# Ledger of designs, part 39: peptides against a protein of PDB entry 3V4O

Target 1, 234 residues: chain A of PDB entry 3V4O
Amino acid sequence: DQPLAKDKVALLIGNMNYREHPKLKAPLVDVYELTNLLRQLDFKVVSLLDLTEYEMRNAVDEFLLLLDKGVYGLLYYAGHGYENFGNSFMVPVDAPNPYRSENCLCVQNILKLMQEKETGLNVFLLDMCRKRNDYDDTIPILDALKVTANIVFGYATCQGAEAFEIQHSGLANGIFMKFLKDRLLEDKKITVLLDEVAEDMGKCHLTKGKQALEIRSSLSEKRALTDPIQGTEY

## One batch from the design tools (peptide; aimed at target 1 D30)

Design b2_p21_5 (made by RFdiffusion4)
Pose (drawn by RFdiffusion4):
Structure b2_p21_5 (pose): chain A 234 residues (1-234), chain P 21 residues (1-21)
Amino acid sequence: as target 1 above (234 residues)
Amino acid sequence: DFLDSLLQSRRALSAEELEAL
């Protein structure tokens, strides 16, 4: 009755040095921090910075190859992003200005590929803005996803809103990771853990009225990032 | 206004917005 994971795998990407868009600072320290925490939780973690579109597609293909039945899969992205018609896109460092959906990675397409691997848990922590891209002409019409009841999204901000880091950030985490890092080791269902992070973030004066954590979850089983890996000793 | 100035968005700006800056 203790939920188990066949394996725990994560892909972390932090994009900062944009060629044609404002540069960011905090993704480096955000990625460094989450890498350490997830390693403490026995995840196999691939952590990468400043990825072009090509490198981002390759990184996600490698991550997909590590996924199989019952595996917990986690994707964390810190950098520029946007959201059109409910679909979230991650923007690579080589994105032109303006850019469209073909220059970016769609998170929903990644989730579809993960479900095909029959993962036991799918977690997306998207630490990026979610405003419309006016230059993105295209429409989704993506296939409906299977009902796997094991999907959790932890958006650093609400749809149509911005996610933030501290100006001239230096050593400071961005807002989402500032609060996520204090809770991630808790032995609680990931949905509940993210809800506590949402409450902590609500006390932050800098972001009142402009950034709030959004949890979207269909996870029915009580799965946690601290769940033991099957066949190891707990 | 002061508190907002301490924040950096992770939003990508358009070319027109960059020119406006």

Design b2_p21_5_s1 (made by RFdiffusion4, then SolubleMPNN; from b2_p21_5, 7 letters changed)
Fold by OpenDDE base, seed 4:
Structure b2_p21_5_s1 (fold): chain B 234 residues (1-234), chain A 21 residues (1-21)
Amino acid sequence: as target 1 above (234 residues)
Amino acid sequence: SELDALLQSFRPLSPEELAAL
């Protein structure tokens, strides 16, 4: 009873060269390494760097066009972000300071659209901070999610906390990707895989008490990123 | 702290914090 994916599609976004916010370093190498790993898992991968709001919205639209019934969809984001009222917001490179929700992309809105495609699996890997944006008092009205039991969130950090990258002269991974890349190819249920990543992160002296992975899932089937693609569908 | 020296936060800075740099 091995689960099968109709197809596997991933959108990877790394924002680092912000106009009105501190520049980051890790998204460059993290997107690159994750791209290579996901391609080894037979994902069709679109990787983009330093996207404006307009470009990010277009990228998401194009990503959604590749999704259909039974397709595995994976969204990875590395960059600045915030979380207000349980909603995760990815910050485009041209976002003002301060920014508001209308300047950013809401992950939960993307999830809603993915559910409409009847995807087989929805994975969100969010390497961003989750602190509240005090400069945004807007409460976005989001449509209620369907009960699809195929959703996995891998938050690089806990709610209300910060995500980090290693600061040195050379290129280095963010903390989340540093541990994720070592296990991503393992043939395990995605939630189990992320649990092991969480344990690895918890044993590291650099992140102890500083950053911890949070897994939020509603996944009723043993689905893995290694699940084979249906051969007769394409 | 030593940890702060090794890690860079992804947290966006407020206008006030940015101005203080």
Scores: peptide ipSAE 0.251, ipTM 0.766, DockQ to the pose 0.855
OpenDDE base, seeds 1, 2, 3, 5: peptide ipSAE 0.022, 0.018, 0.027, 0.031; ipTM 0.537, 0.437, 0.561, 0.521

Design b2_p21_5_s2 (made by RFdiffusion4, then SolubleMPNN; from b2_p21_5, 8 letters changed)
Fold by OpenDDE base, seed 4:
Structure b2_p21_5_s2 (fold): chain B 234 residues (1-234), chain A 21 residues (1-21)
Amino acid sequence: as target 1 above (234 residues)
Amino acid sequence: SALDALLQSFAPLSPEELAAL
């Protein structure tokens, strides 16, 4: 009855100190807090900050090496980003201005590679903007995804919209993480959990009409981040 | 608005916007 994970692995990337783009603040604290929460959920967590394109690609490669059949994979990204033609692009700190898709990492490409590992669950939490990049009309050529029914996207914002961080003295969470952290440890199907986060965000006067969580999923099983790892004593 | 001032967008700036800073 209870779904089991063979293992649980997460890669968290927070980019804030951009060379050619506005600097951010929230990714630092967001990555830190999410790391602690995911560790409580028995995830093996790799957390990295301010990655160049080269470093980001290496981090993703190393992350993929930790994935295998039945493993839960979670990718969290906080930083600048964009979305063209339904593809999400994470922007490295050394990306030029303007950047192009060739300078960035495509999330859907990572998903494809995760599927090749026959993962048990693929979760993407993307705290980035989803506006179109008008300076790059390149259409990514990506292979079709397999029908694995184990995919969950949590977009910090809706299509064509922006994600925000709170301006505060010192360190503060992004809006997405502000609400996500309150529910992340709940033993619920991940899509249900994210839906509740979306509702919480929607009740906040600060972000009403400004930022809304979007959930995109194909998840046929009641899988949760709290699912136990096979072979462990629970 | 005052509320907008409390938020910073994660959106990168265009070259034109960057030059205007």
Scores: peptide ipSAE 0.221, ipTM 0.731, DockQ to the pose 0.861
OpenDDE base, seeds 1, 2, 3, 5: peptide ipSAE 0.020, 0.031, 0.028, 0.101; ipTM 0.590, 0.666, 0.632, 0.706

Design b2_p21_5_s3 (made by RFdiffusion4, then SolubleMPNN; from b2_p21_5, 7 letters changed)
Fold by OpenDDE base, seed 4:
Structure b2_p21_5_s3 (fold): chain B 234 residues (1-234), chain A 21 residues (1-21)
Amino acid sequence: as target 1 above (234 residues)
Amino acid sequence: SAADSLLQSFRPLSPEELAAL
């Protein structure tokens, strides 16, 4: 009784070279490593770096065009971000300082659009800070989500907390990707897989008390990233 | 701490913090 995906599509965004914010290092390596892993899982992967607001919105639009009924959609983001009132905002590289919601992309809005595509699985892996943006007083009003029971959020950090990258002389990894990459290819329900990643992260002395993975899901089926694509040989 | 020195936060700087650089 193996669940099947109609197709598997992933959009990976890594923002590092911000104009008005501190530059990051990890997204480059993290996007690269995740791209290779997801391709091994037969995902169609679009990987982009250092996107402006305009480019990010276009990338999301193109991503959505690839989604359809039963398709597995995965969105990965590494970069600056914030969370206000339970809504996650990805910060483009050209965002002003301070940035506001109008300058950023709301993940929950993307989820709503994915639901309209009747996707088989919606996975969000967000390697960003989740602190409140005190300079944005806007209370976002989002459309009600459908009850699809196919949603998984992997937050690199807890609510109100920060995400970190490992300091390195050269290329660095984010803490989240450091542990995620070791388990991503496992044939397990995606929530179970992420739970194991969370445990691994919790055992690391470098991140204990600093960063913890949060999983938020409504997934009623045993969906895995390893699920075969319908109509393919497996 | 030693652990802190090995980690860089993804937290963006406020305008005030940026101006202080």
Scores: peptide ipSAE 0.270, ipTM 0.782, DockQ to the pose 0.801
OpenDDE base, seeds 1, 2, 3, 5: peptide ipSAE 0.037, 0.031, 0.021, 0.027; ipTM 0.422, 0.595, 0.534, 0.594

Design b2_p21_5_s4 (made by RFdiffusion4, then SolubleMPNN; from b2_p21_5, 6 letters changed)
Fold by OpenDDE base, seed 4:
Structure b2_p21_5_s4 (fold): chain B 234 residues (1-234), chain A 21 residues (1-21)
Amino acid sequence: as target 1 above (234 residues)
Amino acid sequence: SELDSLLQSFRPLSPEELAAL
C-alpha cells in the first residue's frame, strides 16, 4: 500500500556570505535547484539565503508551525557547520570566529521539535562539514528523542570529514547536490534514493577519499519524497 | 595538488588560519 503524506513542507537554508568565515558559492545554486525539484514533488518550499542567527531561529519556528501529524518535513542546509558529540550545528552568517554552540542552531533540537508535531517523515539533508569544533567545549544537554522510526539523515560527508564544492568559473553545485539532483525525483524509498546517490558520489574521482555520503536512518516504512499528499490523486 | 585546487571545503577556518589568509 502506498504511504500518504498529510502535507509536504521543506525549509531550505543556504548560507554563503559569512562575516567572519570564508565565503561559499554553491549554496546559492544548490538552494535554487533543490527548490525547483521539491516543488515538482509538491512540497511547500521556503527557501532562504544568508541568514543570521536570529533569522535562522525564526525560520525554523515558522517551519515548525507548518508541521503536523503525518506531514513530511524536510530540512536542507548548505553552509558552514560542525559536529560535536554527535550533534550537528548549522552556522549562521553572523557567527563569530571562533563560534560556539550558543551561536549556532542544533539540528537534533529541531528534530526533537519535529517529533512533537508527530510528523510522518523527518528528512535532514546537511551539506556541511562534520569536523569537531575545538573552540567549543560546551556539551549541550538535549532532550531525549522519541522512538518514531521516521527519521532520515543525509550527511553530505562522513563523520569527522569535510564537505566540498566544485571550484568553477561559473556557478556550480556542491558535491552533494551535484549527485542528489539527478535522483531526487525518483519514486523510491528515501533511504534507497540516498544510497544510490552515495554510489554515484563514490564513482566520482574528485571526491574519492575526500567526501562520502553518510546515511543515518530509522525509517520503518517505505516513505518517499514522491509520496502523494492525502486527498490528491496522482 | 591539481585535484585539491578543484575543490573548496566548507570547513570553517580557525582564527589562526583566517589570519594567515
Scores: peptide ipSAE 0.335, ipTM 0.817, DockQ to the pose 0.853
OpenDDE base, seeds 1, 2, 3, 5: peptide ipSAE 0.028, 0.024, 0.024, 0.025; ipTM 0.578, 0.630, 0.527, 0.443

Design b2_p21_6 (made by RFdiffusion4)
Pose (drawn by RFdiffusion4):
Structure b2_p21_6 (pose): chain A 234 residues (1-234), chain P 21 residues (1-21)
Amino acid sequence: as target 1 above (234 residues)
Amino acid sequence: EEEEEEEEKREELEEFEEEHS
């Protein structure tokens, strides 16, 4: 009755040095922090910085190869992003200005590929803005996903809104990780854990009225990032 | 002590960036 994971795998990407878009600073420290925390939770973690579109597609293919039945899969992205018609896109460092969906990675397409591997848990922590891209002409018409009841999204901000880091950030985490890092080791269902993070973030004066954590979840089983890996000793 | 901790943190982040860039 203790939920178990076949394995725990994560892919972390922090994009900062954009060629044609404002540069960011905090993704480095955000990725460094989450890597340490997830390693403490026995995840196998691949952590990468400043990825071009080509490198981002390769990184996700490698991550998909590590996924199999019953595996917990987690993807964290910190950098520029956008959201059109409910689909979230991650923007690589080589994105032109303006850019369209073909220059970016669609998070939903990654989720579809993860479900094909029959993972036991799918977690997306998207630490990026979610405003429309006016230059993106295209339309989704993506296939409906299977009902796997094991998907959790922890968006650093609401749809049509911005996610933030501290100006000239230096050593400071961005807003999402500043609060996520204090809770991530808790032995609680990931949905509940993210809800406590949403409450902590609500006390932050800097972001009142402009950034709020959004949890979207269909996870029915009580799964946590602290769940033991099957066949190891707990 | 606070300045030593900040310098150590900057060194760790620089090494981490070199390995993961």

Design b2_p21_6_s1 (made by RFdiffusion4, then SolubleMPNN; from b2_p21_6, 11 letters changed)
Fold by OpenDDE base, seed 2:
Structure b2_p21_6_s1 (fold): chain B 234 residues (1-234), chain A 21 residues (1-21)
Amino acid sequence: as target 1 above (234 residues)
Amino acid sequence: SLKKKLEEKLKELEAFRKEHS
C-alpha cells in the first residue's frame, strides 16, 4: 500500500556571512533551489539564512516541535562545520574564532531528539566541512539510532571540501546540490535516490576522490519524498 | 527582520499541524 505522510515540513539553513570565519556563497543558491524543489513535493518550507546561535537553536527547536507521528521532516544545513571523533557541529554565523561545541549545534543531539518523534520519514542533510577542530575538547558521545526511527542522514562533504568549493567558485551550486537537484523529484525510496546521487558524484571527474556523500539510515520502509499527504491538511 | 518573520512562520506551521492533528 502507498505510504502516506501526515504532513511534510522542511527547514533549510544556509550560513554564509560569518563574522569571524571565511564567507561562503554556495549556500544562497543551494537553499533557493532546494526550496523550490521541496515546494514542488508539497513540503511546507522555511528557509533561513545567516543564523546566529540563538536564532539557529530556536529554528531547530521549532522544527522539532513540528515533527510528530507520521510527519515527513527534512532538515538541510549548508555552512561551516566541523567533526571531532564522530560528533558533528553546525557553526552559526556569530560563532567566535576559534569556536567550540558550546557555540555550535551538535548534529548527533538533534538526531537523538528526532528519533523520539515517531516520524514517517526524517531526512537530515549536511553540506558542510568535516575538518577537525583542535580547539574543541568535547568528549564524543555516540549512540546508535533506533531501528524504527525512520531517519536518513546524509553527509555530503569530505575532508578539504571548503578548498574545493573555493577552487570551483564559478559553479552556481555546491557540488552536492548540483547532483541532488537532478534526482530529488524522482519517485524513489529516499535511500535509493541518495545512493544514485552518491554514484553520480563518484563518476564525475570534478568530484571523484574529492567529495563524497555518506549515507546512514535505518529506514526499512519504502518511503519517498513524493509520498502524498493524508487528507487535506494543506 | 526577515529571519524573524520566517521563524514566526515556522511557529505558525506548528500551530496549524496541532490544530489539524
Scores: peptide ipSAE 0.057, ipTM 0.710, DockQ to the pose 0.033
OpenDDE base, seeds 1, 3, 4, 5: peptide ipSAE 0.025, 0.028, 0.027, 0.025; ipTM 0.687, 0.667, 0.682, 0.685

Design b2_p21_6_s2 (made by RFdiffusion4, then SolubleMPNN; from b2_p21_6, 9 letters changed)
Fold by OpenDDE base, seed 4:
Structure b2_p21_6_s2 (fold): chain B 234 residues (1-234), chain A 21 residues (1-21)
Amino acid sequence: as target 1 above (234 residues)
Amino acid sequence: MKEKEEEEKKKKLEKFRKEHS
């Protein structure tokens, strides 16, 4: 009676080499490690680094096309970002300085599109800054949702993330990935798994009071990343 | 180099979709 996935697909984006913004280091290793882990979970993974606005939009569009009834979809983003008026924005590497919403990808818009899919599970994991962008006052208006989907949204946020990465240059992974990778392969409901990751982050002296994982979920079923793909033998 | 990288990413993405659609 274990839930089955029709298929498992993942899009991983890591932006590091920004043209007009501080360069990051962690996304490279984080995307790589997450790719390997998700493949162990039988996800079909495409990993992309240093995407321009055009490339990011294209990647998201293509990913959404793969989402269908019963499919497990996972979207991971690591890079610069900002949050204004409850809207989160992923920043492409070619974004100007200062950037505005028209230069970035709105997470809520993507979530809306994901919710239009009758997927078995949609996981969106963001590892980005949530600072306000004072140069952008745009408030995106979201259209009504057409379909209810199982959505799990994990938002890893750090106060002074840039400073932390610089200070801990000896860390192979970003903080979020450091804890996520230890639990990702566990056969647990994804929300439970992420909650445990959040607890681990909270207990760690390195991250306590500095970084947290926010979880938002509409998942009403016991869905796990370890769920087998329908029609396959394991 | 940038153009080449862009094309490679595009190809990677297209291949991914075609293989898994």
Scores: peptide ipSAE 0.300, ipTM 0.867, DockQ to the pose 0.041
OpenDDE base, seeds 1, 2, 3, 5: peptide ipSAE 0.290, 0.284, 0.281, 0.271; ipTM 0.861, 0.858, 0.856, 0.854

Design b2_p21_6_s3 (made by RFdiffusion4, then SolubleMPNN; from b2_p21_6, 9 letters changed)
Fold by OpenDDE base, seed 2:
Structure b2_p21_6_s3 (fold): chain B 234 residues (1-234), chain A 21 residues (1-21)
Amino acid sequence: as target 1 above (234 residues)
Amino acid sequence: MKKEEEEKKLKELEEFRKKHS
């Protein structure tokens, strides 16, 4: 009865050294630690730092090509971002100031593409700002996620909050990764796991009222990052 | 230098895809 993954693949992106925006600190260590954790979970991991728009688009495209029926995919992004009326955007390091949607990668568009892959599980984790970008007037056009998409979306910031302020703290890890790493290896349904992470963040005085984890899911099955890969014995 | 770094990153991803797809 245990669910099986056809394969496990992850793309981790950490953007720190922005050309026209404040530099970040946390993504380096966060990507590194997450890489090691996901490898322990038998994910095949590609970790990239400081991606331009072109690089990010290509990285995401290549990641999507790895997704297929029954595959477990995880996409993690740490860097600058923004959210306008439900549309979330990841900001490449070469984005202009001010940046616009055309300079950034739309999370919802990626999620739409993910749901077409019939994955066993697809996790999208964002550690980025949810601040509104007043220079982007793009009208939101959001398609509903398919019921069977098995997508879990984690957004590790509060609405209107600037994640970069927290990432400039003296913490070795970003706030999200600090709590995520404590639970990531647990054999739990991924939504339950992330919910516990969210609760942990809510109990911490450092994050209370400053950063939160929002979870959106279309996952109707009990899927965990610990689920074994089909045909493998450990 | 920037182009070379970009090409290296993309090559890594492509190789990963080819290996695991």
Scores: peptide ipSAE 0.025, ipTM 0.645, DockQ to the pose 0.038
OpenDDE base, seeds 1, 3, 4, 5: peptide ipSAE 0.022, 0.025, 0.019, 0.023; ipTM 0.514, 0.497, 0.497, 0.592

Design b2_p21_6_s4 (made by RFdiffusion4, then SolubleMPNN; from b2_p21_6, 11 letters changed)
Fold by OpenDDE base, seed 2:
Formats: C-alpha cells, structure tokens, sequence
Structure b2_p21_6_s4 (fold): chain B 234 residues (1-234), chain A 21 residues (1-21)
C-alpha cells in the first residue's frame, strides 16, 4: 500500500556569516539547491540563512509545531557545529568564541522532541563540523530514539574533518550536497537513498577517508520523500 | 525582516492545519 503524508514541511538553515568564527560559503548554495529539490517533492520549504541563537530557536520551535501525526518533516542544517560525547550542537552566527552548549542548539534535544510528534517521516540532516569542543563539558544526552518515531538522522561529516567545496556543474557545493542532490528525487526508501549517498561519497577519491555520512534511523516502514500528500495543502 | 515573514508563514500553516484537522 502506498504510504501517504498528511503534509510535507521542511526547514533549511544555512549559517555562513559568523561574527566570531570563520565564514563559510557552501551553505548558501547548498540551501538553495536543496530548497529547489524539496519543492519539486511538494515540500513546503522555509529556508533561512545566518540565524542568531534566538532566531534559530524560534525557527526550530515553529517547525516542531508543524510536525504532527502523519506529517513528513525535514530539518536541514549547514554551518559550524561540534560534538562532545554524543551531544551534537548547531552553532548560531552570533555564538561567542569559544562557544558553549548554552549558546548553541542541541541536536539530541530536538530529536527527543521530534519523536513525540508521531510523524509519518522525519528527516534530520546535519552538514556541519564534528570537532570536539574542549570548552564544553555538557552532560551527555544519550536517550535512544523511539522505534515508532520514524526518524532518520544523517550526519554528513566525521570528527576532525573540515567541510570543503567541490565545483560541480558550475556550482560550488559542499561534499554532502554534491552527492545528495543527485539522488534526492529518487523514489526510494529514505534510508536506502541516504545509504546510496554514503556509498557514493565513499567511492569518490576526492572524499574517501575525509568525509562520511553517518546514518541513524528508527524507520521501520518504507517511507520516501516522494510519497504523495493525502489531504488539503496550505 | 525576511526571517519574521517566514516565521509568520510557519505560524499560518500551523493554524491552517489545526483548523482543518
């Protein structure tokens, strides 16, 4: 039986112009291209660039309110970040140097809230640095995802790896988006799709051994980004 | 701001969905 989405919503965040940290370029192009692709998949897409802590928290909160039973959600972040002992953090553009967990958005907290929404599918993709932050001693939040949460989590970089851009088709993409964009429109289970992206990254001599895609999921159903919407659209 | 406008859209979508749920 064909899976149906009650609705499709996506929030894309790209942080580039940091006040106290190195500026990035890839998030601009990557958010733009992902926006275009998701709209082709009938997602209602909100794309935001260069968000402060306050703005990021508000955006994520509002996005979470859109998640409900049967809804397909996709949250994408590109920018600076870090991971300490299982805790991953997205860094707002106004974060101090050094930044701490109080200045950042905790991925695990967001995932915890997402799993309570009974979504049909929820995809959370991170394209950010995965370095350790020695100035943060936050206690790890290592709760397992609920099996029934239908959440897919993708982390596109490894610890110590820096994001770099590759020229492709006249555009300079981040490594993750370079491979993701070629497969995103395929009618496949999302975990299969992402696994293929990971495999493509692994085969590429430019990225092999430097950047990888880590995938975690609680998805036990065949859900795809191409699944049609069942009801009234806004 | 552009951000505020987009957040408003999100709110509107939420309200619409609740109204038609």
Amino acid sequence: as target 1 above (234 residues)
Amino acid sequence: SALEELLKKLKELEEFRKKHS
Scores: peptide ipSAE 0.058, ipTM 0.714, DockQ to the pose 0.030
OpenDDE base, seeds 1, 3, 4, 5: peptide ipSAE 0.027, 0.029, 0.029, 0.026; ipTM 0.674, 0.659, 0.657, 0.671

Design b2_p21_7 (made by RFdiffusion4)
Pose (drawn by RFdiffusion4):
Order: sequence, then structure tokens, then C-alpha cells
Structure b2_p21_7 (pose): chain A 234 residues (1-234), chain P 21 residues (1-21)
Amino acid sequence: as target 1 above (234 residues)
Amino acid sequence: AEEAALAAEKAATDTRMALAP
């Protein structure tokens, strides 16, 4: 009755040195911090910075190859992003200005590929803005996803809103990771853990009225990032 | 109107992605 993971795998990407868009600073320290915490939780973690579109597609293909039945899969992205018609896109460092969906990675397409691997848990922590891209002409009409009841999204902000880091950030985490890092080791269902992070973030004066954590979950089983890996000793 | 559009998009996406309650 203890939920188990076949394996625990994560892909972390922090994009900062944009060629044609404002540069960011905090993704480096955000990725460094989450890498350490997830390693403490026995995840196999690939952590990468300043990825072009080509590198981002390759990184996700490698991550998908590590996924199989019952595996917990986690994707963390810190950098520029946008959201059109409910679909979230991650923007690579080589994105032109303006850019469209073909220059970016769609998170929902990645989720579809993960479900094909029959993962036991799918977690997306998207630490990016979620405003519209006016230059993105295209429409989704993506296939409906299977009902796997194991999907959790922890958006650093609400749809149509911005996610933030501290100006001239230096050593500071961005807002999402500032609060996520204090809770991530808790032995609680990931949905509940993210809810506590949402409450902690609500006390932050800097972001009142402009950034709030949004949790979107269909996870029915009580799965946690601290769940033991099957066949190891707990 | 903008908020209503975002709420409709969210509901449609949640339905498509099987995230709707």
C-alpha cells in the first residue's frame, strides 16, 4: 500500500542567455537547487543550461528514453515561455524576435510522449511567463490525451500572467524556487506539497497581484517524490 | 472579456488534457 516508483527520472532546463530576448539570471541557481534536492530524493537528474531549440529537443528525447512503465518522470523549466490557447511553450535561447510555436517546444506534446511510455507519474514544474504570443498565428488542434490520472502541473504563475525572479538577481532564487525549495523534501503527495508552496508564496509582498502558483492535477493515487524505488530497501 | 476568454481556454484545455474534475 506504499506507492512505489519503478524509477525516478528528471530533466531540468534553465535558459538565461537569450540572443534576441531579455536575459535572465536566476535559472542557473534555480536549476542548481532543484538538482540537489531531487538527487536527495533519489532521482536520476539531467540538468542543462542555455539550450538552443535543437539542444532542447535532444534533451527531451534523451529524457523520454529513460521513461518506462511505472517510472516517475519530472520536467522543470526555468526561462522564457508563453501560453496560447491553453498550450504552454518553452522558448529556447536561439528564438528569433518575433518567434512562433515552431521555434519552441510545446509542453503538452511532451506529456503525450510521456504517457506513451506508461509512466506512473508525470510532473511539470513550469517556471516561466504564461502570456499570449501575438505573433503565433497557429492553432493547436492536438489530440485529446488519455486519462491516466497521474498528471501534476506546478506552474510558477497563472495563465496570462508573469513569473518572476529578483531584478539583478545574483544569488537569489526566482520566486517559485524560493518557496518550492523549502517544501520539496516533504513526504506528502506532490499535489498537497505544491498547495503548501502556493500558500507560502501568497505571503510574498513582491508578487501580490502579479504572480501566484497554479496547480493543475488529475493525480488520483497518493504519489510523492519521496516514494521509494521498487526493489530497493526502504 | 479577456478573463472570460482565458477561463474558456482553460476549461477547454483541461477537458482535452483530462485534467477537468

Design b2_p21_7_s1 (made by RFdiffusion4, then SolubleMPNN; from b2_p21_7, 8 letters changed)
Fold by OpenDDE base, seed 2:
Structure b2_p21_7_s1 (fold): chain B 234 residues (1-234), chain A 21 residues (1-21)
Amino acid sequence: as target 1 above (234 residues)
Amino acid sequence: AEEARIAEEEAAADKRLGLAP
């Protein structure tokens, strides 16, 4: 009685070359490796780098068009971001300094739209800072989310913009992707998989006390990224 | 068909990673 996906679709965004903010490096390699892994899992993957606000909004809109009842949707973001009042904001490369919510994409708004598609699974992997943006005092009035019991958030806190600048030598993974990539192909419930990633991160002396993975989920079914697509000859 | 359309649009934006499937 294995869960089946109608389809599996992923949007990966890596923002690095910010106009008015510190440049990052890790997203390039992270998006690349995650793309390859998700394709091995039969995801349809769109991978984009250095998106402006306009481009990000368009990418999300196009991503949503691929979602439907029973589809697995995965959104990965690596870049600058912030969290205000429990809402996560992804920062486009053309965002002003300082940026505000009106310049950014709210993840919870995207989730709402995904829920409207009656997806089978909604996975958000956010490799961004979760610090409060003191320059944004907007109190978000978000519509209440539906109770779909199919949502998984993996929040990977960034080590700070400075950490990405210091890595002048070669292309290296971010910390989250370093551990995620080792387990992503495992046939496990996605929350279990992420929990193991969190444990791996916690055991690493380089990340201990610096970066932690937070998992938030309402997933009531044993759904995995390895779940077969309906209609396939498995 | 929809995926192909999206791929085309994303390619036109020149922001897509040229990764092999």
Scores: peptide ipSAE 0.102, ipTM 0.627, DockQ to the pose 0.017
OpenDDE base, seeds 1, 3, 4, 5: peptide ipSAE 0.095, 0.043, 0.042, 0.065; ipTM 0.623, 0.569, 0.567, 0.563; seed 4 fails the geometry check

Design b2_p21_7_s2 (made by RFdiffusion4, then SolubleMPNN; from b2_p21_7, 11 letters changed)
Fold by OpenDDE base, seed 2:
Structure b2_p21_7_s2 (fold): chain B 234 residues (1-234), chain A 21 residues (1-21)
Amino acid sequence: as target 1 above (234 residues)
Amino acid sequence: SEAAEIAREEALADKRLGLAP
């Protein structure tokens, strides 16, 4: 009685070369490695780097077109971001300094649109800052989310914390991806998998007090990224 | 529209992993 996915689709975004904000390095390698892993899991993966606001919106729109009833959707984002009033915002590379919500993409809005597609699973992996943006006092009026019991958030930072990136001259993984990549292929409920990643991060002295993983979910079924696609010969 | 869809796809093409600057 294993859950089946109608299809599996992932959008991976890594923003590094910001015009008006500090540049990042880790997203490049992180997106690369995650791409390869998700493809091994039979995801259709679109991986994009350094997206402007316009490009990010287009990418999300295209991603949503691939979603349908029973489809597993995964959105990964690595870059600058913030969280205001429980809403997470992804910052495009062309965002002004300071940026506001109107310059950014709201994750909860994307989730709403994913829910409308009646997806089988919605996974958000957000390797971004969740610190309050003091320059944005906009109170978002978002439509109420449906109760679908198929949502998983992995926040690579706690509320009020900034994302941690390994300081290297060369290319290296971010902290979250360093631990995620070791477990991503495991046949486990996605929340269990992420919980184990969180434990691994917590045990590492290099990451202790710098990076943490917060998991939020409404997932009521034992769904895994390894779940087979319906109609396959598995 | 079809034209709009094509335009969106083209706008993202050069930002794909391996093609991005």
Scores: peptide ipSAE 0.232, ipTM 0.729, DockQ to the pose 0.017
OpenDDE base, seeds 1, 3, 4, 5: peptide ipSAE 0.251, 0.192, 0.129, 0.198; ipTM 0.754, 0.697, 0.685, 0.695; seed 1 fails the geometry check

